# Ledger of designs, part 135: peptides against a protein of PDB entry 9GMZ

Target 1, 343 residues: chain A of PDB entry 9GMZ
Amino acid sequence: TGFPLELLTRPATERLAYFENYTVAHPRLKEVYEILMRTIAEPAGASFIFVYGASGVGKTTLRLRVEQKLTELALPKLESDRARVPVVGIEAIAPESRYFNWKEYYTRALITLEEPLIDHKFDYGVRGISRDNFGKINVESKVVAPALRRALENALIHRHPDVFFVDEAQHFGKVASGYKLQDQLDCLKSLANMTGILHCLLGTYELLTFRNLSGQLSRRSVDIHFRRYCADSPEDVQAFKSVLLTFQQHLPLAETPNLVDHWEYFYERTLGCIGTLKDWLKRVLSDALDREATTITLKDLQKRALSVAQCQKMFKEIQEGERQLSETEADVQNLRSALGLGA

## One batch from the design tools (peptide; made by RFdiffusion4, then SolubleMPNN)

Design b2_p16_8_s2 (from b2_p16_8 with A8G W10E T11V A14V)
Fold by OpenDDE base, seed 1:
Structure b2_p16_8_s2 (fold): chain B 343 residues (1-343), chain A 16 residues (1-16)
Amino acid sequence: as target 1 above (343 residues)
Amino acid sequence: VPPPPVLGPEVEPVPL
């Protein structure tokens, strides 16, 4: 079934919002979702989950779907435990300097964890952290990072989320030297250990460099690779075409555009990343709705496509990440063979 | 309890 036909009589804003909020449960998203949900339910003593993959593969969509599901599953318990938050998710900010802003990180985490509507207000025991008349957290500028950390530790212990999500977690790794990067990892590890809260770090392949620096985190981490669709795999090509067909049917336009016939061009400009594809189609749909167009043309697609130079840059970053993973997989196979374990 | 993110429908890909 396509989009609700009644949308054709609705304002452009409602038509666009339908497409924005619509999610294709494509095979890679479903696979990673099931692995992540299972790992959150049964962490087996892991303190970290690393979810890595190409920019625009759909990691934020994955996070949001998991957050929704964990919230739905927790609802019956939250009626009795009004202090509990089922899940918390933040985005890591790119550092403006060679130093990660821990004060900002802790502040954002506290603000996200301590939403205004939670009935049981918590006393952080920290001067300069308060709630306004609307229950929103206010953090005074005088509050130092160590005090904010203690407040976050106490809040995480009290709220007991099933997982703490950090999106764009590669931004922790953008800090200059190996020693400082290790200190950042040890800081996160300490936060997870002190709170007993499972941390899920989502990021690009740059997250692998961060993960590999801590041989101690590797023993307490689960890795999840969110792969793109590869054009050298017939199954991946078929899945990508199926996603295009699904988007084609869910564009709220009077005439269904033929996206599938242009699958190679869509692949060339998305590198098999469904998030990049959705964002592209969203821009093109917005332009079509602004023109009151009945359909989308190849020219409309071309106008909003990433440039070849952008795609070439993104592809090099993907190839380097995929290479590093392939080397790690080969090292595992070599280790298994050396141990007398079958391949 | 924070309202769950208002996510729209999830649809399985149409088989080709």
Scores: peptide ipSAE 0.208, ipTM 0.787, DockQ to the pose 0.633
Fold by OpenDDE base, seed 2:
Structure b2_p16_8_s2 (fold): chain B 343 residues (1-343), chain A 16 residues (1-16)
Amino acid sequence: as target 1 above (343 residues)
Amino acid sequence: VPPPPVLGPEVEPVPL
């Protein structure tokens, strides 16, 4: 079944919103979703989950689907426990300086945790944190990072979310020197330990560098690799073509475009990353709707494609991440051999 | 807690 045919009579904004909100539950997304949901339900003493993969693989889509599901599952409990928040999700901002802004991080986390519609007002015990007339948290500029940390610790304990999500978490790693990176890991580890709240860090393969700096985090973390589709795998090629077929049926246009026959061109310009594919198709659909076009052509696709230079850069970053994971697997085998456990 | 933004439909990929 394709898009609802009634959309063809609806405004361009509603047609675009349908495609934007539409999710293809592709095999890799479904696999990672099931692993993540299971790990959140049964963390087995883990304090961290690391979800890493290529830029544009679909990590934000994964997060949003998990946040929706955790909220749906919590609704019956939220009627009895008015203090509870089921999930908290923030995006990490790249630091403008060589120093991570912990004050800004704690402020954004507090604002996200304390939604205006929460009836139960919590006192943070920190001077200069207030609520406005709309119930939004306001943090005065005089409030220092250690006080904001205590406020966040108290809020996380009191609201008791099932997980705290940090998207674009590789931005924690964009700090000068290995020592400062370790201090940031120790800060996050301390926050998770003090609150008892499971943290999920989603990011690019740059997150592996952050993950590998703490042998103590390795014992208290679950790793989830969100893989792209690979053109050297017949199964992955079939899955990628199936995703293209699904997208072409869900483009709210009068004539269904033939995307599947151009699968190699789509693969060349997305590297098997479904988020990159969706963003490309969204741009092309927007252009088609603005022209009141009946379909999408190869020329329309070419106009909004990533450049070959962009794809080459992205591919180099992917190859480096996939290489680091392969080296880690080899190191485990070498360790087992050295321990006499066999290869 | 406001419900998260209502995400649109989730659909399994169409078999080829």
Scores: peptide ipSAE 0.236, ipTM 0.777, DockQ to the pose 0.641
Fold by OpenDDE base, seed 5:
Structure b2_p16_8_s2 (fold): chain B 343 residues (1-343), chain A 16 residues (1-16)
Amino acid sequence: as target 1 above (343 residues)
Amino acid sequence: VPPPPVLGPEVEPVPL
């Protein structure tokens, strides 16, 4: 079934919003969703979950769907526990400076955790943190990072979310010359340990650097690889084509465009990343709606495609990440063999 | 409680 046909009579803004807001439940998204939901329900003493994969694979879509589901599952308990927040999700910001801004991170986390609609206002015991007349958290510029950390620790303990999500978590790896990435990891470990809250870090293959730095993290973390679709797998090619067919049917245009016949070109310019595909089609749809066009053409697609140079750069980053994972799988097999555990 | 994220419907991929 396609988009609601009544959208063809709606404003361009509503037509675009429909396409933005729907999610294709593609096989890799479902697989990772089920693993992540089970891991959150039964963390087995894990303090961290790492979800890593290519840029534009769909990690933010995964996060948002898990946040929705955890909120729905918590609703019956929230009637009795009005202080509870079922889930918290933030995006780590790329630092403008050479250093990750912990003050900004703690501020954003605290603001997100303390949305105005929470009936029970908690006092964090930190001067310069207040609520406005709308209940929004205000943090004065004079409040230092250690005080914000303590406020966030107290808030996380009081609100007791099932998980704390950090999207774009590779930005924690942006440390200055002379600082150790280990210190950033120890800061995150300490926050998780002090609060008892499970942390889920979503990011690029740069998160693998975090995995390699600490044999203590490996004992307290669960790793989830969000794979792209690979052109060397017939099953992955079929899944990618099925996603294209689904997008054809859900573009709110008068004439259904033929995207599937161009699947190789879509694969070339997305590297099998469904988020990159959706973002591309969103840009093309926006251009079509602005022109009051009845359909989209190959020329419209070409106008909004990533350049070959961008795709080549992204592909090198993917290949390096996939290589590191393949080496790790080989190391596990070698370790099993060396332990006398059969292959 | 924060309102659940307003996400649109989930769509299963159409079989080829």
Scores: peptide ipSAE 0.219, ipTM 0.742, DockQ to the pose 0.615
Fold by OpenDDE base, seed 4:
Structure b2_p16_8_s2 (fold): chain B 343 residues (1-343), chain A 16 residues (1-16)
Amino acid sequence: as target 1 above (343 residues)
Amino acid sequence: VPPPPVLGPEVEPVPL
């Protein structure tokens, strides 16, 4: 079934919102979703989950779908435990400075944990953290990062989420000159250990640098690779074309555009990343709706495509990440062979 | 209780 035909009589804002809000449950998204849901349900003493993959592969969509599902599953228990938050998700901000802003991270995490609809006011035990009359957290500028950390530790213990999500987690790797990336990892590890809360870090292949630096994190982490679709795999090409067919049926336009016939051009400009594809189609749909156009043309697609130079840069970053993973798989096999374990 | 994130429907990919 395509989009609801009634959308053709609706405002451009509703038509765009339909396209923004629906999710294609493509094979790689489903696979990673099932692994992630299972790992959250049965962490087996893990303190961390690392979800890594290309920029624009769909990690934020994965996070939001897991957050929705965990909230739905928790609803019956939340009636009895009014202090509990089932899941918390934040996005790590790229620092403007040469170092990760822990003060901003802790502040955003606290604001997200303490939604206004939680009747149970928690005392953070920290002066300069308050709730306004609307239940919104206010953090005074004088509150220092170590105090915000203690407030977050206490809030996580009290709210006891099943998982704490951090999207764009590669930004923890932005360390000032003279600081070690290890100190950032030890800080995160200490937060997870002190709270007993499972942390899920979603990010680019730069997260592999975190995985490799701490043999102690490795013993308490689960790794999930969110792969892109590869043009050298016939099955991946078929899946990518199926996603294009689904998108063309769900664009709320009077005439269904033929996206599938242009699959190679879509692949060239998305590198097999479905999030990048959706964002591109969203921009093109917005332009088409603004012009009251009946369909999308190749010329409309070209106007909003990433440049070849952008795609070449992104592809180099992907190839380096995929190379590091393939080397790690070979190293595991070499280690097994050296230990006298069969292949 | 915080409302669940309001996400739109999930759509199964159409087979080719």
Scores: peptide ipSAE 0.236, ipTM 0.789, DockQ to the pose 0.588

Design b2_p16_8_s3 (from b2_p16_8, 5 letters changed)
Fold by OpenDDE base, seed 1:
Structure b2_p16_8_s3 (fold): chain B 343 residues (1-343), chain A 16 residues (1-16)
Amino acid sequence: as target 1 above (343 residues)
Amino acid sequence: VPPPPVLSEPVEPVPL
């Protein structure tokens, strides 16, 4: 149990890369992973999956692990069907204006679908979309958003991924007016319907506002709440301590640091978010390796911790999201009770 | 001080 001891003789870059690539299969990640994998395999007529949770809970880690697993499961079919892509994942960009940049979204999606290694050249039927000599997609500046949409629709139909991931999907909701937000939802819905491709939107609790605007999306969506660990739950505290124990064993240092004895301080500065914890430990490990240190101290942790003010801001955003979900759960329970469906 | 709760076994890494 622990990191390969041979790493202690390796360069700092290799030691850091080991920890960066290391993923703890913590209970919430495993739970959400199993739900997401099952939902992708059997969408039951759903067009959307919404995965929401705190910033730094581990949504990007979840996406990458699902992408890896879907790729592994598809390998035997990809040998025969060279046109197929098993999964596609993009990150939605925060709008520079009060408007979402659809042109950029479609361009990024096309670039991601069209990996250089795909021998089967697809003609998008759109002038100004080409492959360079390296197989990379080039989109000329003259190509307009409606043409890029048609190219993406054709590419998604031809490549037929099992799911289309959009990370940071709350950025679709960052628009100036409710009608334009509805138009964006209808645009995404139309893309999913025209392609037949399941869309998974991952985001913060701000994604709930986006999800709730379309009563039509709710009928064709699966919701997955990626919860943080809560200090008021003994089981969650135990899981969080077990994650700390696992990380301390997988820090490639000569002396194993005692992280577990400081669990309350780790909880205070991560709010129970394992992604935030990993990023913190990564920064501290990098600093320790740069100093050729044998271990990590509390002082090293304190130097790279989020400020109390940052934690207070993040905690308010989490509490508001958790409150909105609790109200929605209560509304469902009230509806069930009113329908004579037992609790 | 009650002994620190016996930590559950380390969470297995997701195989890379």
Scores: peptide ipSAE 0.021, ipTM 0.543, DockQ to the pose 0.096
Fold by OpenDDE base, seed 2:
Structure b2_p16_8_s3 (fold): chain B 343 residues (1-343), chain A 16 residues (1-16)
Amino acid sequence: as target 1 above (343 residues)
Amino acid sequence: VPPPPVLSEPVEPVPL
């Protein structure tokens, strides 16, 4: 099992694109995928799903896989309901100012929701929203945020996606005050409640601060922790080595590089984050293909590795997030004990 | 739509 050998005769661009599009079905990704798919199918009255984990753990890969699967499952229904969009996915942008740009958020969500291929043009009921000759939505600069919100609410109701994804959702938390953060949560909660559309927020551990500010969201939210692999767990080390073996077999090079023998170095520079690993290998593969190299070496890996200082910073951010989760588990146990409930 | 990413086969367990 490996890459198609015919790729060795293909252009460097096709070889790189193969690896870019290749996804390792690693245990943590599979687990979180199954939980997320189940939760989307049966929300049980939840309005929100929070998917949190380290930067580079693979949250975007998870989102793209779920979006693909929801699209595939919706195809038979889309033939009968041409107004339906199976899934909507956006990436939240970090605010340039101390304020979250809701106008930009609603505009991006509308643009993403309204694919040009949708036969049924929806009237948003808002002046200054139009479609171009290619069917793409254009939002005039004069359209105000409350009008864009109403347009998005109506579009979400009419298109009825199974889920609305927001990637990099920790960027909602990057505001100057806790009060404004609560207002943002209340805005998202209101959007989910008014539309009846399940929202999935994917982000770093900074998303926990956002999640914890709304005790009212907690009653209508499902939490999914996308864990990294830990070097202190034999099972996690085995899974990480298995990922390295799989990537080793799927690098479209004439000679299979030995990545597994360097697993500790890969772990040191990725912190057990498979997205970080894939991005590193992608950069190294690109360099190898540009040189028409038959394989990749440790020197090629070292040239594209994250610095020790970058890894130390990322590791501190991970440890703080993992600590906050462990404290939450301890707080639950303390609450149970204080209520006279057993451990 | 970009081509759907290729799912790997289940990750083969590497011996420790």
Scores: peptide ipSAE 0.027, ipTM 0.604, DockQ to the pose 0.338
Fold by OpenDDE base, seed 4:
Structure b2_p16_8_s3 (fold): chain B 343 residues (1-343), chain A 16 residues (1-16)
Amino acid sequence: as target 1 above (343 residues)
Amino acid sequence: VPPPPVLSEPVEPVPL
């Protein structure tokens, strides 16, 4: 079934919002969603989940779908436990400096965890943290990072989310030296251990650097690879074409565009990343709606496509990440063989 | 509150 035909009589803003809010349940998203939901339900003593994959593969979409589902599942329990938050999710910001801003991270985490709709006010035990008249958290400039950490630890313990999500988590790795990266990992590990809250870090293949540096995190972490679709796999090409078919049926335009006939061009400019594809189609749909166009043309697609130079850069970053994973898999097999374990 | 995002049905296969 396509989009609701009633949208054709609605404002451009409603048409765009429909497509923005539409998510294709493509095979890789479904697979990673099921693994992630199972791991959150049964963490088996894990303190961390690492979800890594190409930029634009759909990690933020995955997070938002899991957050929605955990919230829906928690609703019956939230009536009895008004202090509980089922899930908390933040995006890590790229530091302007060579150092990750922990003060900003803790502040954003506290603001997100303490939504205004939570009736049960928590005392942070930290001077300079308050709620305004709207229930919004205010953090005074004088509050230092160690105090914000204690406030976040206490808030996480009190609210007891099933998981704490950090999107774009590769930004924790933006430190000037390997020693400082270890300090960042030890800081995160300590936060998870002190709170007893499962942390899920979503990011690019740069998260593999975190996996490799901490043999202690590896014992208490679950790894989830969110793969792109590969053009050398017939099954992946089929899945990618099926995603294009689904998107063309859900573009709220008078004439259904034929995206499938252009699958190679879509693949060339997305590298098999469905998030990149969706964001491209959003831009093109916005331009079409602004012009009151009946359909999307190849010229409209070309106008909003990533440049070849951007795609080449992104592809090199993907190839390096996929290489590192393949080497790690080979190292595990070599280790098993050396231990006299079967492959 | 914006309506919750709609999840599609399983993606229909397109012939190669």
Scores: peptide ipSAE 0.033, ipTM 0.686, DockQ to the pose 0.306
Fold by OpenDDE base, seed 3:
Structure b2_p16_8_s3 (fold): chain B 343 residues (1-343), chain A 16 residues (1-16)
Amino acid sequence: as target 1 above (343 residues)
Amino acid sequence: VPPPPVLSEPVEPVPL
């Protein structure tokens, strides 16, 4: 089934919003979703989940779907426990400075935990944290990072989310020295241990560098690789074509564009990353709607495509990440062989 | 609240 045909008579904003809110349940997303949901339900003493993969693979879509599902599953419990938040999700900000802004991180986490649906005011025990008349958290400029951390620890304990999501978590790694990176890991580990809240860090393959620096996190973490589709796999190519067909059917245009016949061009400019594909199609759809166009052409696609130079850069970053994982898998096999466990 | 994102049915690979 395609898009609702009634959308063709609706404003461009509604047509675009439909496509933006549309999610293809592609095989890799489903697999990672099932692993992540199971791991959140049964963390087996893990304090961290690492979800890593290419930029634009769909990690944010995965997060939002897990957040939705955890919220739905929590609804019966939320009727009895109005203090509970089922899930909290934030994005780590790239530091403008050589230092990660922990004050901003804690403030954003507190604001997210305190979404206005929670009638129950919690006192964080920190002067200069208040709620406005709309229940929104206000943090006075005088409040220092250690006080915000204590407020967040108390809020996480009181709200008891099933998981704390940090998207773009590779930004913790963008600190000018390896020592500062260890301090940040120790800070996150301390927060998870003090609150008892499972943390899920989602990021690019740069997150592997962060993961490998802490041999202590390795024992208390689950790793989930969100793979792209590979053109050397017939199954992955077929899955990618099926995603194109599905998007083709869900573009709210009068004439269904033929995307599938251009699958190689879509693959070349997305590297098998479905998030990159969706964002590209969203830009092209926006342009088509602005022109009141009946369909999308190859020229419209070309106008909004990533450049070959951008794709080459992204592909090198992917290949380096995939290589590091393959080496780690080989090291595990070598260790098993050396232990006499058999291959 | 934005409407919950519509999940497609699992895209079973439609045999081309």
Scores: peptide ipSAE 0.036, ipTM 0.708, DockQ to the pose 0.301

